# Designs tried in a protein design run: peptides against a protein of PDB entry 5T59. Part 39

Target 1, 112 residues: chain A of PDB entry 5T59
Amino acid sequence: TTPTMQSTSLLTEHLGYPPISLVDDIINAVNEIMYKCTNAMEKYLMQRNIIGKKDFSDEIKIGTAKLESLLENSVDKNFDKLELYVLRNILSIPSDLLEENRFRLLHHEKLV
Target 2, 90 residues: chain B of PDB entry 5T59
Amino acid sequence: EHIRFQRLVQVCNKALEESIRKLQSWEKIHECFPNYGQTREGIENLTVCQQQVIKLWSNLSRVEFDAIFHERSIEEKLNQLDDLINKARS

## One batch from the design tools (peptide; made by RFdiffusion4, then SolubleMPNN)

Design b2_p13_1_s1 (from b2_p13_1, 6 letters changed)
Fold by OpenDDE base, seed 3:
Structure b2_p13_1_s1 (fold): chain B 112 residues (1-112), chain C 90 residues (1-90), chain A 13 residues (1-13)
Amino acid sequence: as target 1 above (112 residues)
Amino acid sequence: as target 2 above (90 residues)
Amino acid sequence: REKEIEEADKFFS
């Protein structure tokens, strides 16, 4: 199941922001970190591109690009799962509390 | 009684750990640099590079995620959510 | 995408 509009509204009121905003922050952060890591790796190796009399610059560029793709695919897969899990199981209101009477109770507690 | 923030931290750590797992494989690193990695000096450079990138990944993620959690006050908010839910069920 | 949801639940459980 997906989060309901009612749940989202209640959580937005409670958090002060929509639940998805937290997930967006997390995903944006890891993407930034990912490219910083791959950039650092390429720069490190490119500073050490010559072994003996052979220049390995082309191989380094291709190799680091492959590793970037590998990491990118893994990040996408794992953090897609994270988004689903967080929104369903962490930033969530139990269905039994979304009933009319319990809904009002939660809303009342927030406003009091 | 407070469980949601702990779960959030655990899930974030799991996703980060699984994302970097393939870079922890020396075989995968080496296969991307087949000729460079056939040299002694190349192997040494790749070894250091692998270690440093993993550390960078860990350090940056810790700092950035903690900053997000602080800016969003998520621990407090999730604890309050747990309390509200528990109170409603009491 | 119930399959993805189930996989996510299992992955983080």
Scores: peptide ipSAE 0.540, ipTM 0.947, DockQ to the pose 0.760
Fold by OpenDDE base, seed 2:
Structure b2_p13_1_s1 (fold): chain B 112 residues (1-112), chain C 90 residues (1-90), chain A 13 residues (1-13)
Amino acid sequence: as target 1 above (112 residues)
Amino acid sequence: as target 2 above (90 residues)
Amino acid sequence: REKEIEEADKFFS
């Protein structure tokens, strides 16, 4: 169930920002963290790219890229679910509060 | 009484844990470095690298998510939302 | 996307 326009408006007024903004912050943060992690991994291994007489730089670059892809896919999958769950179950207003009398109460509480 | 913020934290933790799960697999790590991982030094380097990246993931996510929650005042706002809902249903 | 919603609910429940 997609959040109603009314629910979004009420939550925006309550939060001071649209509910989706919080989700965006979370997703942007995890993406940034993800690339910091993969970058750190590549840098660490690239500093240790030579073992004996063999240079493993190419294998390291390919391998870290593969791991990055795996992580990207997992992050996308899990945080897509997170977005759905948060907007539906956490940043949501129950339907009974969207009725006329309940709506007035909620609005009144915000103005007091 | 106040349940929404706790749920938010739990959901975030679950998503973070599930996202890093594949990197916690030594087999998955080793498969990406088939020749490098056949050397003693390579195995040692990969082992340390795996441990460090997982720690980095955990530490960065904790710090960044806490910062977001603070900047958005989400605990207070969700608690207030819970209170409003409970009051309306009473 | 009801299936996705259901899956998300199940995943985080």
Scores: peptide ipSAE 0.553, ipTM 0.947, DockQ to the pose 0.747
Fold by OpenDDE base, seed 5:
Structure b2_p13_1_s1 (fold): chain B 112 residues (1-112), chain C 90 residues (1-90), chain A 13 residues (1-13)
Amino acid sequence: as target 1 above (112 residues)
Amino acid sequence: as target 2 above (90 residues)
Amino acid sequence: REKEIEEADKFFS
């Protein structure tokens, strides 16, 4: 399931920051990128909102909002999975090394 | 020998690719602009917009994620973690 | 939550 307190502590000591902080940075970044993309899309289309005699501004605003929502949902889903995987499989210490004797070795190596 | 950082890069790329997949669907984009997309000019504008936003997504994610990895020294830290684990198992 | 973990593992494998 979720990382143990022991694993988190050891990794925090090793990394200089809690493992979750890296994931937070990644998620914050992708969210920022997401909104930059949707904003750019809206701006591009709004500069081209009139075709013939018809103004499509309202449709563009609604449409871009829908696309933003689709992207938000996809980002949330995929990066939630990423968070779980990273914290469990990448930023993790194997269980066999969390035993007393192995734990001491890792701690010793960090201090020396 | 060093595997964790490579895995991190791979999963980040996978998440980014899957996240943008829906915007790569012309059908989904066109559905959001039903009347605008019935015009020749509208279709052209949407086509360019789709291409540019996907490009922007890719470029921004590369730059920002690399910056994060650098700021967190994550490659070095994960390599060290691999080394520690390998040493402990020797 | 265990299912989500398993799905995540499968997704990135």
Scores: peptide ipSAE 0.540, ipTM 0.947, DockQ to the pose 0.737
Fold by OpenDDE base, seed 4:
Structure b2_p13_1_s1 (fold): chain B 112 residues (1-112), chain C 90 residues (1-90), chain A 13 residues (1-13)
Amino acid sequence: as target 1 above (112 residues)
Amino acid sequence: as target 2 above (90 residues)
Amino acid sequence: REKEIEEADKFFS
């Protein structure tokens, strides 16, 4: 079940930002890290592209690209799952608190 | 009583670990460099490269995720959320 | 997307 508008509003008030913003930060960070890793790998191997009489530059570029794609797919899959789990189970308000009386309590605590 | 932040850290670590798992396979690495990996020097270079990338992944993710958690004050906020929920249920 | 939710829950359990 997708988080309700009420839940999002209450959590936004509590956090000072929408819950999705945290997830976005996490995903943006891992994407940046991913490309830093693949870039480092390519650079490292390209500095060692000649073995004996052979130049393996083309193979290195192709191979690194394949590994990048592999990592991209894995990151996308795993962090899509993370997003679902975090928004539903961590950054969530239990249904029993999504009542008028509980709304007042949460709001009151924020204002005190 | 406080469970949400711990879970957040756990799921982040799990996602990071599972994401890098395929790069931990030497077989998969070697398959991407079939001719390069048939040379002694190539194997050595790939071995070091694999190790360095995994370390870089781990170090960068730790630093960046901790920074995010700090900037968003997420531990404090999640602890407060746990407390509010527990208080409401008492 | 009930299956996706179930998979996510199972994955992180």
Scores: peptide ipSAE 0.547, ipTM 0.947, DockQ to the pose 0.769

Design b2_p13_1_s2 (from b2_p13_1, 5 letters changed)
Fold by OpenDDE base, seed 1:
Structure b2_p13_1_s2 (fold): chain B 112 residues (1-112), chain C 90 residues (1-90), chain A 13 residues (1-13)
Amino acid sequence: as target 1 above (112 residues)
Amino acid sequence: as target 2 above (90 residues)
Amino acid sequence: REKEIEEAEKFFS
């Protein structure tokens, strides 16, 4: 179930970086994108904060904060799932290749 | 033959789509701005804002994720991994 | 943890 140290080592050698590094890049990117989106939303609405004679700045700030929280929660949930799936099913080595002879084969293919 | 990279792209897209899904709900957007959304101009602004933020989400994610995949050479590496696995099982 | 993995797999399948 949990990726073995052996799998991690072999994949690190193959990739040139630990498998988790790719996931970290993805998660960092989506977080950056998330805040760029919410920031853009707030700025857009704050530029349009006055309707008629009423100033809706406070409501806009509260509302955009709520949407940011909503997006944060969704991103966290979905990309936690992504991390688990990627590390288990995509960046993984089947157990039959972790046998001694198969392990040697992978190592040999890498070095020769 | 080569399946891992395609799966990576698919799960990334799925996670991105599900993450933005709630912002695609007009009801959820409107309820965050109950008084602002009572005005005609407010509704118009929120409508455009919703559209633009979803578009921005899609565009930024495409560009950034493609950059990551390129920098990590992940398509090539995953294809090689598929090949190694298939070869070992032959 | 295992349940989370199973849920993730169901989610992306």
Scores: peptide ipSAE 0.498, ipTM 0.945, DockQ to the pose 0.733
Fold by OpenDDE base, seed 3:
Structure b2_p13_1_s2 (fold): chain B 112 residues (1-112), chain C 90 residues (1-90), chain A 13 residues (1-13)
Amino acid sequence: as target 1 above (112 residues)
Amino acid sequence: as target 2 above (90 residues)
Amino acid sequence: REKEIEEAEKFFS
């Protein structure tokens, strides 16, 4: 199940930002890192594209693109799982504490 | 007592490790450069490239994720959350 | 997407 509105509100108040914002930061960061890595790989190999008398530029471009696709797919899958796990199990409030009396207690603790 | 931040770090590390796993495969790398990788120099270049990319991935991830965690004060906030939950259950 | 959530939990646990 997805986080409730109540849980999100309480966590937003506690964190000072919505829980999803943290996940967004993480995902944005890894995406940036991913493309920096693939770009670096392509540039490194393109500087070494001539072996003997043969130019491997086309093969390098195609090959690095394939690796980028592999990495992109893996990042998407793994960090989708991460998002689900974090929002459900880390940035979460136990259901028993979302009851009326417990809710007030947590809210009171925040305000005091 | 404090468990949530530890879990966050572990999950982030796991996701990063699993994401880079395929690039750690020499076979996968070589498959992308079948002719280039048949040359001695090509193999050497690919080997260095693979190692450098993995290091770059690791280093950038560490720096960027630590920055995020700091900017969001997430360790402190998660510790406080643990404390609040534990107190409420006491 | 409970199935996906379950898979995620198994993956990270």
Scores: peptide ipSAE 0.468, ipTM 0.944, DockQ to the pose 0.736
Fold by OpenDDE base, seed 5:
Structure b2_p13_1_s2 (fold): chain B 112 residues (1-112), chain C 90 residues (1-90), chain A 13 residues (1-13)
Amino acid sequence: as target 1 above (112 residues)
Amino acid sequence: as target 2 above (90 residues)
Amino acid sequence: REKEIEEAEKFFS
């Protein structure tokens, strides 16, 4: 279930940014890291593409592409789970504090 | 008392570890380079490559995630959130 | 979506 508008507003006020922004930063970072890793792998092997009299450049390009796809699938799966967990359990306000009286207290506390 | 930031770090680490798990499999690596990996020199290169990419993954993740957490002041904010919740329930 | 959330919670528990 998507967080309530009330929860999002309160957390945005507290954090100074929407909760989803943190998750976006994390996901963007891991994607960047992922491609840096696969690029480094390809470059390393392409510098070592000739063994004896055989040139393995084509096999290296295909192989590294397969590994990239494998990593992409794993990253997508695991960080989709992370997003759900973080927004549900970490960047969240308990329902009992979203009641009218408790909501006022939290809002008041930030203003004082 | 303060639990949210610790949980954030834990789940980030878990996601990172599970994401790189398949690259830690030598069988998966070798399958992508069937002929290259049949040579002695090829096996050596793949072995080093596998080790280096895993290290790079770990190091870059640590640096980048720490930077994000710092820029977003998330530890402080989550601790404050814990305190507010605990105070409201007391 | 609730199923996915439950699975995520189990995964990170």
Scores: peptide ipSAE 0.489, ipTM 0.945, DockQ to the pose 0.703
Fold by OpenDDE base, seed 2:
Structure b2_p13_1_s2 (fold): chain B 112 residues (1-112), chain C 90 residues (1-90), chain A 13 residues (1-13)
Amino acid sequence: as target 1 above (112 residues)
Amino acid sequence: as target 2 above (90 residues)
Amino acid sequence: REKEIEEAEKFFS
């Protein structure tokens, strides 16, 4: 299940930002890295596009695009799982701490 | 005692490793360049390219993720969270 | 979504 509003609020207060913001940073970073990698690959091969008398530019562009798609799908799959896991198990407050008495304790500790 | 940040690092590493796994397959790389890869020079270029892109992936991810973790102070915050949870349960 | 969460937990276990 999704995090409760209470847990999100408490974590936001603790972190100084919403928990999802960290996940967003991670996902944005890996996407940027992904495209940098594929771009670098294409540029590297395009600098070596002619072998003998044959120009392989079209094949290189198509091939690199295929690899980009493959990587993109894998990144999406794995980091979707990462998001679920992080929000569920890492950036989470156990239900017992969301009880009234525990809530006061947590709030008190943050204010002291 | 402190477990959450370690788990975060582990999960990030695994996601990164699994994401690049398919590019580590020479067969998949070669399949994307069927004619280019039939030439000696093409094979050499693809081999170097594959190695370099994987290295770039590893280096960039390490630097960028460490920067994120630092900017968000996530190790400290997760350690504090662990402490609060442990204190409440003790 | 619970199935996805379970799969994610299994994957990162």
Scores: peptide ipSAE 0.491, ipTM 0.945, DockQ to the pose 0.714

Design b2_p13_1_s3 (from b2_p13_1, 4 letters changed)
Fold by OpenDDE base, seed 1:
Structure b2_p13_1_s3 (fold): chain B 112 residues (1-112), chain C 90 residues (1-90), chain A 13 residues (1-13)
Amino acid sequence: as target 1 above (112 residues)
Amino acid sequence: as target 2 above (90 residues)
Amino acid sequence: REEEIEEADEFFS
């Protein structure tokens, strides 16, 4: 069940921005955080790449890349679910408020 | 009463927690560094790294998401939405 | 897609 155009319009008017914009902000933020985390991990380990007489730089680069991919997949999965849930259940207008009389009420409340 | 903003926060926290869950597995971390993790010093480094990245994830998420919620005035807007819905149904 | 929606609802409920 996809949000209706009417619901989106009403919410946009109420919020001052389209509902999807909030979700976009959240997703963009978590992606930024994700890469900051993986970058920090790589840098931390690369500063400690030599143990004894052995250089583990190549293994560290490969390993951190694997962890990055793992995190990317998890973020994508979970925040795709988040997007669906937020837009359907949180940023939503109940069907009874989409009726003509209720629609006018919401519009009236905003303008008056 | 007011339920939507609380739900938003809960859903965000759940998504964040589930996203980082695999990095909380020492086994998964160690598997990515099979030779490095066979050394005592390597294990120590990986242990600290794992702890720090999880903390960084949590701290950055809190700060950034709170900033988004503030900039979008989402708590106020969702509370108003709850009020409008409740009023319309009264 | 309906299945994805259902999974999302179950996941966060």
Scores: peptide ipSAE 0.491, ipTM 0.945, DockQ to the pose 0.777
Fold by OpenDDE base, seed 5:
Structure b2_p13_1_s3 (fold): chain B 112 residues (1-112), chain C 90 residues (1-90), chain A 13 residues (1-13)
Amino acid sequence: as target 1 above (112 residues)
Amino acid sequence: as target 2 above (90 residues)
Amino acid sequence: REEEIEEADEFFS
């Protein structure tokens, strides 16, 4: 299931920011990279839009848009999985340490 | 002893690799340019374009993700988390 | 959502 409020609070204190913020940075970055890639592709092909006597500008625009959509879908799918995995398995506190006595120990270590 | 940061890097790489997989398919690229790709010059241009965009994807992701990890001090923080957990279980 | 979580775990394992 999703991380508990207790886990989120402890990790926020430890990290100095909420765990989700890291994931947000990652997702924002990959989205930016994605559009830079597709933009570069379009520009490259548009500089080579005429072959022989035919202008392929319209086909290039449509084709690059389709590739962008394919990439968007793949990025969304894979990084949604990444978000779930990271928040559950990496940026997480084991349940046995969220018990009262262990919780106190972790909290104490952060304050000392 | 320290495992979380390595896992983070691994899953990021996996997500990036799987995301670009479709663009690595020549068939899918060619399908998007059915007439352009019927010309010799078009095929050549698409081939170079495919190679360059994959390279750009790899390079940009490396630089940007490393910057994020540095700005968030995530390696240090995850190592500390590992240490805290191990200490608590000792 | 449990299915999605399980799929994510399997995907990155």
Scores: peptide ipSAE 0.484, ipTM 0.945, DockQ to the pose 0.740
Fold by OpenDDE base, seed 3:
Structure b2_p13_1_s3 (fold): chain B 112 residues (1-112), chain C 90 residues (1-90), chain A 13 residues (1-13)
Amino acid sequence: as target 1 above (112 residues)
Amino acid sequence: as target 2 above (90 residues)
Amino acid sequence: REEEIEEADEFFS
């Protein structure tokens, strides 16, 4: 099941922000971290691009780009799963509590 | 009684760990630098680079995710959510 | 996308 509008509204009221905002923060952060890591890797190797009399700059650029793509694909896959799981199982209200009487109870508890 | 925040931390760690797993493979690193990695000095550089990037990944993710959790007060909010749900069911 | 949901649940369980 997907999160309902009712659940989202209740959680937004409780959290002070929409549940998706937390996930967005997480995903934005990991993307930033990812590119910082790949950039650092490229810079480190480019400072060590000459071995003996041979310049490996081109190979380093291509290689680091391949690793970036590999990491990017993995991040996308894993954090797409994370988004689904968090919104469904963590930032969620059990369906039985979304019934009319229990809904009012939760709302009342929040407002009191 | 409080379970949601623990779950959040766990799934974040899992996603981070699985995301970096492929970079932990020396074979995958080496195959991206086939000629560079045939030199002794190149192997040494790649080894250090691999170790450093993994550490950077771990350190940055810890700092940034903790900051997010703090700014969003998510532990407190999830604990309160657990309490509300448990109270409603009692 | 029920398959993706199921995979996510299994992955983090």
Scores: peptide ipSAE 0.476, ipTM 0.944, DockQ to the pose 0.837
Fold by OpenDDE base, seed 4:
Structure b2_p13_1_s3 (fold): chain B 112 residues (1-112), chain C 90 residues (1-90), chain A 13 residues (1-13)
Amino acid sequence: as target 1 above (112 residues)
Amino acid sequence: as target 2 above (90 residues)
Amino acid sequence: REEEIEEADEFFS
C-alpha cells in the first residue's frame, strides 16, 4: 500500500525532511558505490591486460560491462524492494493512528 | 520497544548482500572472461579482483550508509517515532 | 567522509 499524504506530511514534520529523501540518499549512495566498484574492477584488470603474447583488453572491457549490467539489475531490483519496505513499514504511521490524537502528540512534542 | 531503526539497518544490509551475491559466483565471473580465465595468470587476477571488489563494496557501503544515517539523525527520529506511537496506543 | 571513501578505493591499487 502506498503511503498516504497525511502520513507523509506528519513524518516530514517529525523527520524534518520527506521520508522519500532518506530513500533517495540510500539509492544514490549505492549507485555511486556500484560504479566505483565496476570502475575499480576494470582498471585493475586493464593493468593486467596482457598475458603472455595476448592482449585481452577488449575481452576485459566487454566482460566488465557485462558484470556492470548484472550488478545494475540486481541493485535496481533489491533497492526497489527496499524503498517499498521502508516507506510502507518503517517510515510509516499505523492507519489506526492517522487521526487527531497522533497529530496532537506530534505537535505537542515539537513545541516542547 | 524500539524496532524501526533495527529494521532499517537489517533491510539495508539485506539489499546490499543480495545485490553483490551474483558477483560472489566464480562461475559468473569466469563466464564474462572466457579466454582470459583460461590462463593461469588470468585466473589469479580474476580471483584477486573478485575478492577486492566484494571488500570494496562492503567498506564503501558501511561508510556511506552510516554517514547518511547520521546526517539524517534517523536512529533518533525512528526511536522517537516508536515512542510516539506507543504513547498514542497507551 | 571523502577521505574515507578515497582510502577505500585504494584496495584496488
Scores: peptide ipSAE 0.305, ipTM 0.936, DockQ to the pose 0.023

Design b2_p13_1_s4 (from b2_p13_1, 4 letters changed)
Fold by OpenDDE base, seed 4:
Structure b2_p13_1_s4 (fold): chain B 112 residues (1-112), chain C 90 residues (1-90), chain A 13 residues (1-13)
Amino acid sequence: as target 1 above (112 residues)
Amino acid sequence: as target 2 above (90 residues)
Amino acid sequence: KEEEIKEAEEFFS
């Protein structure tokens, strides 16, 4: 069950921004961090690409690309789950408080 | 009493930990560099690289997520939400 | 999507 429009509106008023915006910030951040990590790894190894008389540059490029893909898949999977959990259980209003009477109470408490 | 922000931190940490888990496997790292990892120097370089990238992942995520939480005032807002819900149910 | 929600709940429980 997805969040209702009413829940989203109430939370947006409370937070000052839509709940999804926080999740977007988190996901954008981890994606940025992910590519910083993989880039750092590639650069570190490419600075050490020659051992003895052999150049391992091609193997390093392929290997780091494989690790990047592995990390991408894991990040996507885990943070998709995170999004669902956060929006359902953390940035949410219990159903019993979405009734008309409870809605007014919540709104009143915020404005007073 | 206040539970939502704690849960947010917990699930963020869990997602981060599970995301980096496969890179913590030496076998997985070595498999990506089969010939490079057959040399002494290669093994040494890969070992340091693995350790550094995991530390970088942890440090960057901590700093960036804390910044997001601060900018969004999410701890305060979630505590207030907990209070509102508890009050409404009293 | 309900199955995805269930999986997420179990993962973070």
Scores: peptide ipSAE 0.328, ipTM 0.937, DockQ to the pose 0.761
Fold by OpenDDE base, seed 2:
Structure b2_p13_1_s4 (fold): chain B 112 residues (1-112), chain C 90 residues (1-90), chain A 13 residues (1-13)
Amino acid sequence: as target 1 above (112 residues)
Amino acid sequence: as target 2 above (90 residues)
Amino acid sequence: KEEEIKEAEEFFS
């Protein structure tokens, strides 16, 4: 049930880029955002690493790493689902439009 | 009539919301800092940190995703796709 | 991937 070569070609022509490129942009962006968030969290806490006479730097580093891992797993899971859904239901051409007559219509519309 | 772009936005928002859900749990945050979180100041710092990170996540994702959608002209392209499909089925 | 697709569709429905 993966996109056909024909569907991909038609969508690429329509979009001006392969459908997967949009998904790649989204995934790359969220990954970048994720690491910016975890980095910000670590930096914030490391500026507040000493309470009283205790230095919690090691615990902060370990803790933020754990949170980063949790976030990574969640991002991977949810955006893998997103990729599947987008490519199947959003960036897709219905099978009836891949028929000969419908295919001609799509080409005609692009040329006009 | 135009449905695909709306769905794209909805799916992106859902994925973003579900991805940050664990960080929204105070219990999960506290578990990662068991000793730090036993101090008054530690709790205060973690509370502010949690709030700021969630805000940062929301703000960055909104800005970056909107930029992607703009650069790819995806709303226009998906609307056109909807129109083509609807026309073909008429 | 059919099971994953179904799961994705259910998740975003």
Scores: peptide ipSAE 0.323, ipTM 0.937, DockQ to the pose 0.752
Fold by OpenDDE base, seed 1:
Structure b2_p13_1_s4 (fold): chain B 112 residues (1-112), chain C 90 residues (1-90), chain A 13 residues (1-13)
Amino acid sequence: as target 1 above (112 residues)
Amino acid sequence: as target 2 above (90 residues)
Amino acid sequence: KEEEIKEAEEFFS
């Protein structure tokens, strides 16, 4: 199940930003890194595209595209899992602290 | 006592490791370059390329994720959250 | 989505 609105609000107040913002930063970063890696691969191999008298440029472009696709799929899968886990288990407030009395305690600690 | 930040780091590392796992397979790399990889020089180039991209993945991830964690002050915030939870339960 | 959550929990456990 998804986090409650109350939990999100309390965490936002505590963090200074919505919990999802951290996950967004992580996902954006890994996507940037992913494309930097695949771009580096392509450029490295394209600088070495001629072996003997044969030009392998087309094969290199196709091959690196395939690897990029594989990496994209893996990143999407694993970081979707990460998002769910982080928001549920790390950036979360236990249900007992969402009770009225403990809710006030957290609020009091923040304001005092 | 403080557990959340450690878990965050572990989960990030796990996701990164699993994401790059397929590129760690020489067979998968070679399959993408069937003719290029039949040449001696091609194999050498692919070998170096594979090693370098994995290193690049690791290095960039470390730098970028550490920057995010710092900018978001997430270790401090998660430690505080742990403390608040423990205090509320005492 | 509950299955996805369960899978995520198992993956990072």
Scores: peptide ipSAE 0.335, ipTM 0.938, DockQ to the pose 0.744
Fold by OpenDDE base, seed 3:
Structure b2_p13_1_s4 (fold): chain B 112 residues (1-112), chain C 90 residues (1-90), chain A 13 residues (1-13)
Amino acid sequence: as target 1 above (112 residues)
Amino acid sequence: as target 2 above (90 residues)
Amino acid sequence: KEEEIKEAEEFFS
């Protein structure tokens, strides 16, 4: 289920920022880390591209690109799941508390 | 009592672990470098590279995610949310 | 911990 506007508003008030902002930070961070890792891997191997008298530069470039793609696909899949889970199960307000009386209680507690 | 922040940490760790899973496979690494990996020196280089990139992944993610959690005060906020929900149901 | 990260990054540099 998708979070309601009411839930988002209440959580934004509570957090001081929209719930999606936290997820965005996480996803942006892992993407940055991912490319740092793949870049480091390529650089490491390219510094060791010659074995004997054979230059493996082309194979290294292709190979690291394949690994990058593999990692990208995995990151996308897993962190898409993470986004859904966080917004639905962690940064969420139970439906029973979205009723008028419960809504007022939460709002009152925030302001007091 | 307080469950939401624990769940956040768990799901983040799970996503990170599953994302790096394929790079932990030597077979997957070797497949990407079929000729390079036929040399002794190439195997040694790939082995070190694999180990170090996994460590880099783990270290960077730990530091960056902790920084995010701190900057967003998410543990405190989620604990407060748990308390509010529990109080409303009492 | 930050030092360990720097060491790892330097390893690949």
Scores: peptide ipSAE 0.234, ipTM 0.931, DockQ to the pose 0.021

